# Peptides against a protein of PDB entry 4LZF, part 43

Target 1, 155 residues: chain A of PDB entry 4LZF
Amino acid sequence: GGRLVVFPNGTRKELSADGQTVKVMFFNGDVKHTMPDQRVIYYYAEAQTTHITYPDGMEVLQFPNNQTEKHFPDGRKEITFPDQTVKTLHPDGREESVLTDGTIIQLNPDGSKVIQFNTGQREIHTADFKRREYPDGTVKTVYSDGRQETQYPTG

## One batch from the design tools (peptide)

Design b1_p29_1 (made by RFdiffusion4)
Fold by OpenDDE base, seed 2:
Structure b1_p29_1 (fold): chain B 155 residues (1-155), chain A 29 residues (1-29)
Amino acid sequence: as target 1 above (155 residues)
Amino acid sequence: AAEDARVAAVDAANAALVARLEAEAAAAA
């Protein structure tokens, strides 16, 4: 059978019969599981947060508000918000958010922003202008100086 | 995020506690 060790402070350590699973129940209510695949699952009782670490360096955080964060070994982060929006933070500083309606919002390292709407419209924000592209080929540009231009698909 | 740092600190503290308790148990054996 498994082995149970009880420490004087109330912390308990359970070892499975095969020795491949270790469960530590800390006196503060935290729980640490070491799994056969070397994944470590840590539950923080006060924060009600689960932190999973993988041997390859990937980490997963699960928050009580249903937010989930994945930290990849390459430095990429993927955040699933409570509303199920998925935001990816790239190592180069680019951020991409995918909304539940299919809208994609891209923030570029140079400060520019691109919104691909689910309607097929696209909006580009730069230091010099905001541009709206419509599915019919119409393009409306508002420049930072207040000038506006409209390009029509059919002249 | 600030929460990541807190989580990491708590994990490290608890890991150190376990290591200490295991060492004490081994020394008592």
Scores: peptide ipSAE 0.028, ipTM 0.596, DockQ to the pose 0.025
Fold by OpenDDE base, seed 4:
Structure b1_p29_1 (fold): chain B 155 residues (1-155), chain A 29 residues (1-29)
Amino acid sequence: as target 1 above (155 residues)
Amino acid sequence: AAEDARVAAVDAANAALVARLEAEAAAAA
């Protein structure tokens, strides 16, 4: 069967009969689970935070404010904020935020910003201009010098 | 970022604690 080890400081270690599941209950209330799939689940009692580590290097953090962070082995990070906005940080420096209304905000490594609105409109921000693209093909550009240009759809 | 670093430090401390306690238990046996 399984076994239980109780340490003098109050820490407890439970081992399953097959030895594949280990539960450590620390004296401070923290809990560590080692699962058969080699996933390790840490629970921090004081911080009320859960940290899951996977053998492939994936990590998942769950914070008491309902924020969740995923750290992918490829270096990508995905943050789900309490408001359910999802931000992805890419290894190349690109950042993408998906808002609950479906709006997508992209920050590019070159400093440009692209907003894809849920209406189908798109706004591009560069050092030189802000450009609004409309579903009908109309494009409005406001340049950094204050000049404005409107391009109308063909036809 | 800062929170991640803190969590990682706690994980490392917990791992070290387990290792120490297991070593102490083994030595006492």
Scores: peptide ipSAE 0.028, ipTM 0.601, DockQ to the pose 0.026; fails the geometry check
Fold by OpenDDE base, seed 1:
Structure b1_p29_1 (fold): chain B 155 residues (1-155), chain A 29 residues (1-29)
Amino acid sequence: as target 1 above (155 residues)
Amino acid sequence: AAEDARVAAVDAANAALVARLEAEAAAAA
């Protein structure tokens, strides 16, 4: 059978019969599970947040508003927002957001921005211009000085 | 006593972690 330890402050520690699972129920309502695979699951009662740590350094956060965050060992972060937009923050400073409609927004470390619309149009933002690429091959550029240029597809 | 002290330390660390994570989540929004 398992083992139960009750501390004077009301904290309880349960050990499974095989000794591979440990559950600590803190006096404040927090819960810590240590699993056989060495992952640790923290539940914070006041915040209603779950934090899972894996032995490889992966971390997963689950917030009460349905936001989830994955913190990868390489420093990459993946945030799934309540609206199901997925934002990836790369170690090099690049950020990518995938919207539920399939639109992809990329923010580059140099400050440039690329939007791949679900319509097949693409928009590029730089310090010097904003450029729209259309599926038919037309390209429209608006320069920072207000000048506009349209390039039509070659027949 | 040693086990109780360890449990108390984890509890304190949990509270600090939650505060940090809440701040990070707010900043990411």
Scores: peptide ipSAE 0.032, ipTM 0.600, DockQ to the pose 0.046
Fold by OpenDDE base, seed 3:
Structure b1_p29_1 (fold): chain B 155 residues (1-155), chain A 29 residues (1-29)
Amino acid sequence: as target 1 above (155 residues)
Amino acid sequence: AAEDARVAAVDAANAALVARLEAEAAAAA
C-alpha cells in the first residue's frame, strides 16, 4: 500500500504504493502533485491558481478568471483569455491574436499590422500605407501622403 | 507577471519547509 506521513505542522505527504506519485498537502491549503511522467502540478489555495511544470521546460498557468497561459521552452507564450481569444507572443516580438469569429490580428516587430478578416479580406498597416486586399483580387492602397491607388485583378 | 512572482515564492517556501521537516524526521529516526 501507499504511505502517509503527517508532519507536526499539519502538512501531509502521501506516497503511492509504486512510489511514482507524490502528493503534498501543505498546512496553508496548497497542494503539490509529482506525477509519474515527471510533471509537477502545484495548486495555490489562496490565489486559486494551478501551475503545471513539465520536464521539457513547458509551463501552464490556470487562473481563477478562466485565463490560461502556456510558456513554451523556446520562449513563446500562448494566452487564452476568458473570452477565448488566443494570443501568441513570439520570441522575436511578433504577436498574433486569434478571435473567436476567426479574425486574426498580427503585430510585427517593425510596427506593421496585418488583419485577416473572417470575410477573406486582409488589411495591412505600415508606416507608409494602409492596404486592403479583397477576395476578388482587388487591392486598394492609401499612402501616408494621401495618394490612393487601386490595383484590379488581372484576368 | 506579478502573480507569477508570488506563485514562485510560495512554492519555494513550501519546498524548503518540507525539506526541513523530512530532514528532522530522518534524524530522529
Scores: peptide ipSAE 0.031, ipTM 0.604, DockQ to the pose 0.025

Design b1_p29_1_s1 (made by RFdiffusion4, then SolubleMPNN; from b1_p29_1, 25 letters changed)
Fold by OpenDDE base, seed 5:
Structure b1_p29_1_s1 (fold): chain B 155 residues (1-155), chain A 29 residues (1-29)
Amino acid sequence: as target 1 above (155 residues)
Amino acid sequence: SAMEEEEQKIEEELKKLLEKEEEEEKKRE
């Protein structure tokens, strides 16, 4: 059968009969599970946060406000906010946010920003200009000097 | 984040507690 060890400090360790599952219940209410698939699940009782570590180096954080963070082995992070916005932070410094309405916001390492609206419009922000591209091929540019240009589709 | 850093500290403390307990368990075997 399984084994229960109770330590003098109040920590409890439960071992499965096969030894493949280990549950440690710390005296402070924290819990550590070691699973047969080698994932480790930490529960922090005070923070009510769950931290899962995978053998490939992936980590998953689950917060009491329903925020979830995934830390990928390649250094990418994916944050799912309580409002279901998904933000991806890439190792190169690029950030992408996908809003629930389908709008995609990209922040580039050079400080430029691209917004792909759910309407098919695209807005590009650079140090030199803001540009709005419309599905019909119209392009409006507002330069940093205040100059405005509109390019109409050739047709 | 500050929260991630705090969680990492807690995880490290928990690992140290587990190591001590495992060492004590091995001394009883």
Scores: peptide ipSAE 0.021, ipTM 0.528, DockQ to the pose 0.027
Fold by OpenDDE base, seed 2:
Structure b1_p29_1_s1 (fold): chain B 155 residues (1-155), chain A 29 residues (1-29)
Amino acid sequence: as target 1 above (155 residues)
Amino acid sequence: SAMEEEEQKIEEELKKLLEKEEEEEKKRE
């Protein structure tokens, strides 16, 4: 059977019969599980937040509002918001948001923005221009100086 | 956390900007 150890401060430690699972219930209500796969699940009682650490260095945070954050070993972060929008922060400084409708918003390190609409349209924002690409192959560009250009698919 | 609240605000602002851009486009077409 499992082993229960009760510490003088009220912390409790449960060991599985095989010794591969450890559950620590801290006096403050926090709970730490060490799993056979070396995953550590920490529950912060005050914040009602779950923090999972993996042996490869991945971390997962689960917040009480249903937000989830994944911290990858390569430095990438993936945030799933309560509305199921997924934001990825890349190590190069690029940010990508995927909306529930399939729209993708990319923020580049140079300050440019790319929107891939669910309609198949694409919009590109730079310091020099705003460009819209249409599914039919039409491209409209508005330059920062107020010039406009339209490229047609047959041209 | 303060970080979570800031991230949520940024997301809401991005969505509102996108919705406005889509509405402006539909008025031009």
Scores: peptide ipSAE 0.013, ipTM 0.315, DockQ to the pose 0.023; fails the geometry check
Fold by OpenDDE base, seed 4:
Structure b1_p29_1_s1 (fold): chain B 155 residues (1-155), chain A 29 residues (1-29)
Amino acid sequence: as target 1 above (155 residues)
Amino acid sequence: SAMEEEEQKIEEELKKLLEKEEEEEKKRE
């Protein structure tokens, strides 16, 4: 059978019969599960947060506001916001946000920004200009000096 | 993130608590 250890401080440790699952219920209400697959599940009672650590170095955080964070072994982070926007932070400093409407916002390490709209329009922001690309091939550029240029599709 | 830092502290504290409890358990066996 399983083993239950009750500590004087009120912490409880439950061992499965096979010893592969360990559940620690801390006196403060926190819970630690060690699973047969070597994942560790922490529940922080005060914060109402769940933290899962995987043997490969993957981490998953689940917050009470329904935000979820994934920390990948490669250093990438993926944040799913309560509104279901997904933000990815890349190790190279690139950030990508995918909105629920399908809009993709990319922040590049050079400070440039690219917005891919769900309409097929794309907007590029650089230090020198903002450019809007339209599905018909029209390109509008507004330069930092206030100049505007429109390039029409060659047809 | 401030939240990540708080969680890391909590995790470290829990780890230390667990290690102490396991050491105490081993001393009683």
Scores: peptide ipSAE 0.020, ipTM 0.524, DockQ to the pose 0.027
Fold by OpenDDE base, seed 3:
Structure b1_p29_1_s1 (fold): chain B 155 residues (1-155), chain A 29 residues (1-29)
Amino acid sequence: as target 1 above (155 residues)
Amino acid sequence: SAMEEEEQKIEEELKKLLEKEEEEEKKRE
């Protein structure tokens, strides 16, 4: 059978009969589960946050506001916000946000920004210009000096 | 993240607590 140990401070440790599952219930309400797959699940009672650590180094954080963070072994982070926007932070410093409407916002390490709208329009921001590209092939550019250019589709 | 830092602190505190309790258990055996 399983084993239950109760400590004088009120902490409880439950061991499964096979020894593969360990549950520690701390006196403060925090809980630690060690699973057969070696996943460790921490629940922080005060913060109401769940932190899962995996043997491969992956981590998952679940916050009470429905935000979820995934920390990948390669250093990539993926944040799902309460509004279901997904932000990916890449190890190279690139950031990508995917909005619920399908709009994609990319921030590049050089400081340039690209917005791919769900309408098929694209906006590019650089140090030198802002450019709007339209699905029909029209391109409007506003340069940092205030000059504006419109390029019309050929065809 | 400030939340991640607080979680790491809590995790370290819990680890210390668990280690202490396990040491106390071993002293009673």
Scores: peptide ipSAE 0.022, ipTM 0.530, DockQ to the pose 0.025

Design b1_p29_1_s2 (made by RFdiffusion4, then SolubleMPNN; from b1_p29_1, 21 letters changed)
Fold by OpenDDE base, seed 3:
Structure b1_p29_1_s2 (fold): chain B 155 residues (1-155), chain A 29 residues (1-29)
Amino acid sequence: as target 1 above (155 residues)
Amino acid sequence: MEEKKREEEIDKKMEELLAELEREEEERK
């Protein structure tokens, strides 16, 4: 059978019969589950936040506002916001946001920004210009000096 | 969009307390 240990401070430790699952219920309401697959599920009672750590180094955070964060062993982070926008932070400094309408926003380490609109238009922002590319092949560029250029599709 | 909650705002785990309690159990055995 399982084993229950009750500590003087009110903390309780439950061991499964096979010894593969450990549940600790702390006196402050926090709960720690150690699972057979070696993942650790920690629940912060006051913050109402769940923190899962995996043996490979992956971490998952679940916040009470429905925000979830995945921290990958390679340093990549994936944040799902309450509005279901997904933001990926790459170790090289690149950031990508996917909006619910299908728009993709990319921030590059060099400071440039690329927006892929759900309409098929693309906008590129650099230190020197803003460029809008249209599905028909038209390209409009506004340079930092105020000059504007329109390139028409070659038919 | 600002991250509403950061990991730094999360309270420390009670792991140190658990380690102390487990050591006390071993000493009683």
Scores: peptide ipSAE 0.098, ipTM 0.719, DockQ to the pose 0.025
Fold by OpenDDE base, seed 5:
Structure b1_p29_1_s2 (fold): chain B 155 residues (1-155), chain A 29 residues (1-29)
Amino acid sequence: as target 1 above (155 residues)
Amino acid sequence: MEEKKREEEIDKKMEELLAELEREEEERK
Protein backbone atom coordinates (compact mmCIF):
# COMPACT_ATOMS: atom_id res chain seq x y z
CA GLY B 1 0.00 0.00 0.00
CA GLY B 2 0.83 3.66 -0.10
CA ARG B 3 2.23 5.76 2.69
CA LEU B 4 0.90 8.87 4.40
CA VAL B 5 3.19 11.13 6.36
CA VAL B 6 1.73 13.87 8.51
CA PHE B 7 4.25 16.47 9.59
CA PRO B 8 4.01 18.44 12.84
CA ASN B 9 3.03 21.65 11.05
CA GLY B 10 0.08 19.96 9.36
CA THR B 11 1.71 19.35 5.99
CA ARG B 12 0.81 15.96 4.56
CA LYS B 13 2.70 13.77 2.09
CA GLU B 14 1.03 10.88 0.30
CA LEU B 15 3.12 8.35 -1.60
CA SER B 16 1.78 5.67 -3.89
CA ALA B 17 2.83 2.10 -3.28
CA ASP B 18 5.13 2.15 -6.30
CA GLY B 19 6.53 5.55 -5.35
CA GLN B 20 5.63 6.99 -8.76
CA THR B 21 3.05 9.44 -7.42
CA VAL B 22 3.70 11.90 -4.64
CA LYS B 23 1.16 14.36 -3.32
CA VAL B 24 2.15 17.03 -0.84
CA MET B 25 -0.53 19.09 0.81
CA PHE B 26 1.09 22.03 2.55
CA PHE B 27 -0.34 23.63 5.66
CA ASN B 28 -0.99 26.84 3.68
CA GLY B 29 -3.23 24.98 1.24
CA ASP B 30 -0.70 24.61 -1.56
CA VAL B 31 -0.59 21.24 -3.27
CA LYS B 32 2.29 19.61 -5.14
CA HIS B 33 1.69 16.56 -7.31
CA THR B 34 4.58 14.61 -8.79
CA MET B 35 3.18 12.30 -11.43
CA PRO B 36 4.45 9.10 -13.08
CA ASP B 37 4.91 10.99 -16.37
CA GLN B 38 7.32 13.28 -14.49
CA ARG B 39 5.13 16.34 -14.69
CA VAL B 40 4.85 18.39 -11.53
CA ILE B 41 1.55 20.05 -10.76
CA TYR B 42 1.75 22.84 -8.21
CA TYR B 43 -1.34 24.59 -6.94
CA TYR B 44 -0.98 27.94 -5.21
CA ALA B 45 -3.88 28.15 -2.82
CA GLU B 46 -3.84 31.88 -2.14
CA ALA B 47 -3.39 32.82 -5.80
CA GLN B 48 -5.68 30.00 -6.96
CA THR B 49 -3.16 29.33 -9.71
CA THR B 50 -1.99 26.01 -11.13
CA HIS B 51 1.55 25.64 -12.45
CA ILE B 52 2.44 22.51 -14.38
CA THR B 53 6.06 21.81 -15.27
CA TYR B 54 7.10 19.11 -17.70
CA PRO B 55 10.47 17.37 -17.95
CA ASP B 56 11.03 18.82 -21.46
CA GLY B 57 10.83 22.35 -20.06
CA MET B 58 7.22 23.04 -20.98
CA GLU B 59 5.27 25.03 -18.41
CA VAL B 60 1.53 25.59 -18.17
CA LEU B 61 -0.06 28.26 -16.00
CA GLN B 62 -3.75 28.40 -15.21
CA PHE B 63 -4.94 31.62 -13.58
CA PRO B 64 -8.15 32.22 -11.62
CA ASN B 65 -9.44 34.63 -14.28
CA ASN B 66 -9.58 31.69 -16.72
CA GLN B 67 -6.43 32.74 -18.56
CA THR B 68 -4.03 29.94 -19.45
CA GLU B 69 -0.43 30.23 -20.59
CA LYS B 70 1.90 27.74 -22.22
CA HIS B 71 5.60 28.50 -21.95
CA PHE B 72 7.51 26.46 -24.50
CA PRO B 73 11.15 25.42 -24.14
CA ASP B 74 12.08 27.50 -27.20
CA GLY B 75 10.87 30.66 -25.48
CA ARG B 76 7.54 30.86 -27.26
CA LYS B 77 4.57 31.78 -25.11
CA GLU B 78 0.98 30.94 -25.96
CA ILE B 79 -1.72 32.78 -24.03
CA THR B 80 -5.37 31.81 -24.10
CA PHE B 81 -7.28 34.79 -22.77
CA PRO B 82 -10.60 34.53 -20.93
CA ASP B 83 -12.40 35.50 -24.17
CA GLN B 84 -10.65 32.54 -25.86
CA THR B 85 -8.41 34.68 -28.02
CA VAL B 86 -5.11 32.89 -28.46
CA LYS B 87 -1.99 35.04 -28.55
CA THR B 88 1.41 33.65 -29.43
CA LEU B 89 4.54 35.54 -28.46
CA HIS B 90 7.53 34.40 -30.48
CA PRO B 91 11.17 34.70 -29.39
CA ASP B 92 11.89 36.91 -32.42
CA GLY B 93 9.39 39.48 -31.13
CA ARG B 94 6.56 38.55 -33.48
CA GLU B 95 3.10 38.36 -31.96
CA GLU B 96 0.11 36.59 -33.43
CA SER B 97 -3.45 36.72 -32.14
CA VAL B 98 -6.15 34.39 -33.33
CA LEU B 99 -9.61 35.68 -32.56
CA THR B 100 -12.60 33.44 -32.03
CA ASP B 101 -14.07 34.55 -35.38
CA GLY B 102 -10.97 33.31 -37.20
CA THR B 103 -9.35 36.71 -37.70
CA ILE B 104 -5.59 36.63 -37.33
CA ILE B 105 -3.63 39.68 -36.21
CA GLN B 106 0.12 39.67 -36.63
CA LEU B 107 2.42 42.24 -35.06
CA ASN B 108 5.90 42.20 -36.53
CA PRO B 109 9.14 43.29 -34.87
CA ASP B 110 9.49 46.14 -37.37
CA GLY B 111 6.22 47.60 -36.12
CA SER B 112 4.12 46.53 -39.08
CA LYS B 113 0.78 44.84 -38.57
CA VAL B 114 -1.08 42.35 -40.72
CA ILE B 115 -4.72 41.49 -40.27
CA GLN B 116 -6.09 38.45 -42.02
CA PHE B 117 -9.84 38.82 -41.83
CA ASN B 118 -12.13 35.84 -41.77
CA THR B 119 -13.66 37.21 -45.00
CA GLY B 120 -10.45 36.56 -46.88
CA GLN B 121 -9.47 40.21 -46.97
CA ARG B 122 -6.06 41.18 -45.70
CA GLU B 123 -4.90 44.50 -44.33
CA ILE B 124 -1.27 45.53 -43.97
CA HIS B 125 -0.22 48.44 -41.78
CA THR B 126 3.22 50.00 -42.11
CA ALA B 127 4.73 53.34 -41.26
CA ASP B 128 4.20 54.39 -44.88
CA PHE B 129 0.81 52.99 -45.80
CA LYS B 130 -2.28 50.99 -45.03
CA ARG B 131 -3.06 48.40 -47.69
CA ARG B 132 -6.20 46.34 -48.16
CA GLU B 133 -6.07 43.21 -50.28
CA TYR B 134 -9.31 41.72 -51.52
CA PRO B 135 -10.02 38.12 -52.54
CA ASP B 136 -10.58 39.15 -56.16
CA GLY B 137 -7.04 40.51 -56.36
CA THR B 138 -7.89 44.18 -55.94
CA VAL B 139 -5.45 46.06 -53.77
CA LYS B 140 -6.15 49.47 -52.26
CA THR B 141 -3.38 51.47 -50.67
CA VAL B 142 -3.68 54.60 -48.57
CA TYR B 143 -0.33 56.25 -48.02
CA SER B 144 0.62 58.27 -44.97
CA ASP B 145 0.58 61.46 -47.05
CA GLY B 146 -3.03 60.84 -48.02
CA ARG B 147 -2.43 59.51 -51.52
CA GLN B 148 -4.51 56.55 -52.59
CA GLU B 149 -3.84 53.87 -55.16
CA THR B 150 -6.02 51.07 -56.43
CA GLN B 151 -4.60 48.13 -58.31
CA TYR B 152 -7.12 46.02 -60.15
CA PRO B 153 -6.66 42.38 -61.06
CA THR B 154 -5.26 41.78 -64.52
CA GLY B 155 -5.35 38.70 -66.70
CA MET A 1 2.25 43.60 -19.05
CA GLU A 2 -0.76 41.71 -17.74
CA GLU A 3 0.95 38.35 -18.21
CA LYS A 4 4.10 39.41 -16.41
CA LYS A 5 2.14 41.05 -13.62
CA ARG A 6 0.21 37.88 -12.91
CA GLU A 7 3.37 35.79 -12.87
CA GLU A 8 4.98 38.17 -10.40
CA GLU A 9 1.98 37.86 -8.11
CA ILE A 10 2.50 34.12 -7.69
CA ASP A 11 3.90 33.16 -4.31
CA LYS A 12 7.07 31.14 -4.00
CA LYS A 13 6.72 27.39 -3.87
CA MET A 14 7.06 25.67 -0.52
CA GLU A 15 10.01 23.63 -1.79
CA GLU A 16 12.47 24.62 0.92
CA LEU A 17 9.96 23.80 3.61
CA LEU A 18 9.33 20.43 2.02
CA ALA A 19 13.04 19.67 1.97
CA GLU A 20 13.31 20.56 5.64
CA LEU A 21 10.30 18.46 6.56
CA GLU A 22 11.65 15.48 4.66
CA ARG A 23 14.99 15.75 6.45
CA GLU A 24 13.20 15.85 9.77
CA GLU A 25 11.16 12.82 8.76
CA GLU A 26 14.32 10.86 8.05
CA GLU A 27 15.71 11.84 11.43
CA ARG A 28 12.58 10.48 13.11
CA LYS A 29 12.93 7.08 11.43
Scores: peptide ipSAE 0.105, ipTM 0.718, DockQ to the pose 0.025
Fold by OpenDDE base, seed 4:
Order: structure tokens, then C-alpha cells, then sequence
Structure b1_p29_1_s2 (fold): chain B 155 residues (1-155), chain A 29 residues (1-29)
């Protein structure tokens, strides 16, 4: 019940019997799949890249180097790098990277940086100081002027 | 910014061509 349309330039269009799935194979090797769920899967042959667009505005890019980018409708972007680090870019300008070892690196719009180490230690970078927080409650601060301060756990 | 560069490096989709082809095909029917 499906249909195959072959265009003069060699582009081919395959339609499912129910009309819910359409596959276009372009003469340049690109492929476009329109799925029943209304997502569109476009494959760029030369770039070997897959671009998926969803009806809600979600977009997914899959690059040949194994990098994946998700573009969310709210403007958030999530990049999974080849090394499997996941970087999230938030609409407010905040960036978060989750490393494979569980370390989380946060870049804040105010320029501050927070590293949550997989050891439970946390490091905060501001214009004025670098602060290391330890699981035992100890906090060490090195200020930009070179001054150092250690806060010990109480109680 | 880096994502934009990558997207720009990707060739444009053949959507316009498809639209043209489909229009022409309908005209031939």
C-alpha cells in the first residue's frame, strides 16, 4: 500500500501505506524521515550528521565524531561531547559541565565558578577568592590579595 | 557560539528542492 515516487533528478520519496511515514532520499545522499510522531530526522550525507527536529521545538544534532547536541524549546542546550562530558548551557547564561567521573563544573552568569568534585569537595571561584569546602566541614579560602582563611567545623 | 559555527558548517537541507520537486510532480499529474 505504500508509494514510491522517483523524481527526475534521482530523488526518491517513499510513503508508508498509512501516509504517516515519509522517507526522502535526495540525490545528494541526504535522507529525510518524517515519522508518525511528527519528528523529522534529517541525515546530511556529506557531513554525516543527523538532525532531528521535534514538533515541540526540540532539536537533536548527532555529529560523526559522536558529539550530540540537544536544543531544548526553552533555549537550553545540552552537549554530549565525544568523551561523554555533558555540558548544559542555560538560557540565563549558566553553564554546567558534568564529567564522566561525576565532577560538576558550574560557570555562573556573575563570573563565579563552582566545582563539585566527585570526592565531595567543592571549590568556589569568585573575583575575590577561591574557596575549598571539604566534606568534614573545613573551609579554606584564598583571597585575591593572598590572604588565607581556614574555617573549621564546629559542633 | 561553537554550536552555531557547526550548524553553519552543515549544508542547508534540501527542503526547498523537495518542495519544488513535489510541486512539479503534482503539476505533471
Amino acid sequence: as target 1 above (155 residues)
Amino acid sequence: MEEKKREEEIDKKMEELLAELEREEEERK
Scores: peptide ipSAE 0.133, ipTM 0.729, DockQ to the pose 0.025
Fold by OpenDDE base, seed 1:
Structure b1_p29_1_s2 (fold): chain B 155 residues (1-155), chain A 29 residues (1-29)
Amino acid sequence: as target 1 above (155 residues)
Amino acid sequence: MEEKKREEEIDKKMEELLAELEREEEERK
């Protein structure tokens, strides 16, 4: 059989008979599982949050509001928000959000922003201008100096 | 406890990310 260790502060440690699984129940209600595959599952009782760490360095956070975060070993983070929007944070500073309606929002390391609307319209924000591209090929640009230009599609 | 301190840091990150999402939604409109 397994073994149970009870510490003076009330923390309990359960070891499986084969020693491959360890369960720690902390006095504050937190729970830590060390699994045979070497992943560690930590449950924060007060925050009701689960934190899983993998041997390859990947981490997964599961929040009580249904938000989930994946922290990849390469530094990339993928956040699934409660509304099921998925935001990817890249190590180079690029951020991309994919909304459930199909809209894609991209923040670039240079500070520019691109919004690809589900309607097919696209909006580009730079330090010098804000540009709206329409599916018909029309492009409207508002420059930082307030000047506006419209480019019409070729027929 | 280090675990509790980590918990607080995680909670802070969650709030920041939710705030960012809200800003992105407003910018989309």
Scores: peptide ipSAE 0.031, ipTM 0.548, DockQ to the pose 0.042

Design b1_p29_1_s3 (made by RFdiffusion4, then SolubleMPNN; from b1_p29_1, 16 letters changed)
Fold by OpenDDE base, seed 3:
Structure b1_p29_1_s3 (fold): chain B 155 residues (1-155), chain A 29 residues (1-29)
Amino acid sequence: as target 1 above (155 residues)
Amino acid sequence: SAERAREEAIDRQLEELLRQLEAEEAARR
């Protein structure tokens, strides 16, 4: 049969009969489940947050506001915000956000930024300029010195 | 961003709580 341990502070530990599942119910309401597949599910009662850790180093966080985070063993992080925007943080420092409307925002390690709008327009931000590219081939550039330039499509 | 700031605040809270509970478990074993 299973085993129940009750600690003096009120924390309880339940072990399954096969010993493969362990449930700890802490005095503060936190709950820790150790599963047969060695994943650990920790629930923080006060924060109402679930934290799952996997043997390979993968971690998943679930917040009460419906934000979820995946922390991959390679150092990549994927955040799904409550509005369903998905932001990926890459180990090289690159960040990419995909908005629900299809807009993609890329932040590069060098500080440059690229926005691919759902309209087909693209905007590029560098230290030297902001550039807007239009579907018809028109390109408008605003340089850091205040100069503006428009390149018109050919053909 | 405001969303990231909130995320970081939650992470700090979780880490501190986990540390305290792990210390308690170790002390009782």
Scores: peptide ipSAE 0.082, ipTM 0.706, DockQ to the pose 0.028; fails the geometry check
Fold by OpenDDE base, seed 5:
Structure b1_p29_1_s3 (fold): chain B 155 residues (1-155), chain A 29 residues (1-29)
Amino acid sequence: as target 1 above (155 residues)
Amino acid sequence: SAERAREEAIDRQLEELLRQLEAEEAARR
């Protein structure tokens, strides 16, 4: 059978009969689950936040506002906001946001920015220019010095 | 008790995670 340990401070530890599942219920309401797959689930009662750690180093945070964060072993972080926007932070400093409408915003380590609109338009921001690409193939560029160029679709 | 020593270690781990969570919560606000 299972095992129950009750500590003097009120903390309780429940062990499954097979010993593969451990549940610690802290006196403050926090809970720690160790699962057969070796993931550890921390529940913080006051914050109502769940923190899952995986044996490979993956971590998942679930906040009460429905925000979730995945912390990957390689240092990448993926944030799903309450509005379901997904933002990925890469170890090299690159950031990508995918909006619910399909728009993708990329911030590059060199400071450039790329927006891929759901309409098929694309906008590129660099230190030297801002460029707008249209679905028909038209490309408009505004340079930092104020110069403007328009490239028309190639027939 | 070995069991109590283990529990104490878990408490410290949870406290550290709480601190990290507070920092993260502050950063996202």
Scores: peptide ipSAE 0.033, ipTM 0.591, DockQ to the pose 0.042
Fold by OpenDDE base, seed 4:
Structure b1_p29_1_s3 (fold): chain B 155 residues (1-155), chain A 29 residues (1-29)
Amino acid sequence: as target 1 above (155 residues)
Amino acid sequence: SAERAREEAIDRQLEELLRQLEAEEAARR
C-alpha cells in the first residue's frame, strides 16, 4: 500500500504504493504533487496559484483570476488573460496578442505595431506613419508630418 | 511588473523545507 509520513510541523507526505506519485501537504496549506510523468504540481494556498513544471522545462502558472501563463523552454511566454486574450511574448522581443474576436496585435522589437483586424483590415504603426490596409487593396497612410496618402487598388 | 512580482512569489516554494524534513526522515531510519 501507500505510505504516509507525518512530519512534526504538520507537513504530510503521501507516497503511492508504486512510489510514482508523491503528494506533499505542507503545514501552510501548500500542496506539491510529483506525478509519474515527472510533472510537478505545486499549489500555493495563500495565493491560490498553481505552478506546474514539466521535465522538458515547460512551466504553467494558473492564477486565481483565471489567468494562465505558459513558460516555454525556448523562452517564449504565453499568457491567457481572464478575458481569454492570448498574449505571446517571443524571445526576440516580439509580442503578439490574439483577441477573442480574432484580432491580432503584434508589437515588434523595433517599436512598430501591426494590427490585423478580424475584418481583414490591417493597420501598421511605425515611427514614420500609420497605415491602414483594406481588403479591397486600398491603402491609407498618415505620415508623422501630417501628410496623407491614399493608394488605390490597381485592376 | 505584476508578472515579475508573481514570478518572485512562485520562487517561494517550501521545497527547501521539504528537503530538510526528508533528510531528517532519512536520518531517523
Scores: peptide ipSAE 0.063, ipTM 0.682, DockQ to the pose 0.026
Fold by OpenDDE base, seed 1:
Structure b1_p29_1_s3 (fold): chain B 155 residues (1-155), chain A 29 residues (1-29)
Amino acid sequence: as target 1 above (155 residues)
Amino acid sequence: SAERAREEAIDRQLEELLRQLEAEEAARR
């Protein structure tokens, strides 16, 4: 059968019969589950936050406001916001946000920004210009000096 | 005792996890 250990500080440890599942109920209300697949699920009672660690180095944080963060072993982070926007932070400094309407926003390490709208339009922001590309091939550019240029599709 | 040693180990793990949480929450905000 299983085993229950009660520590002097009030912490309780429950072990499965095979010893592969361990549940620790800490004196402060925190809960730690060690699973057969070696993932560790820690619940912080005060913060109402769940922290899952995987043997490969993956970590998942679940916050009470429904924000979820995935921390990948390569340093990449994926944040799902309460509004279900998903933001990916890459180790090179690039950031990508996918909005619920399908719009994709990319922030590049050089400071440039690219927006792929759900309408098929694309907007590029650089230090020198803002450029809007339309599905029909029209391209409108506003340069930093205020000059504007429109390139019409050929054909 | 062996049981106290286990308790101390668990307590240290708890403290470390709490410190990590504080750092992660600070980064989130």
Scores: peptide ipSAE 0.038, ipTM 0.596, DockQ to the pose 0.042

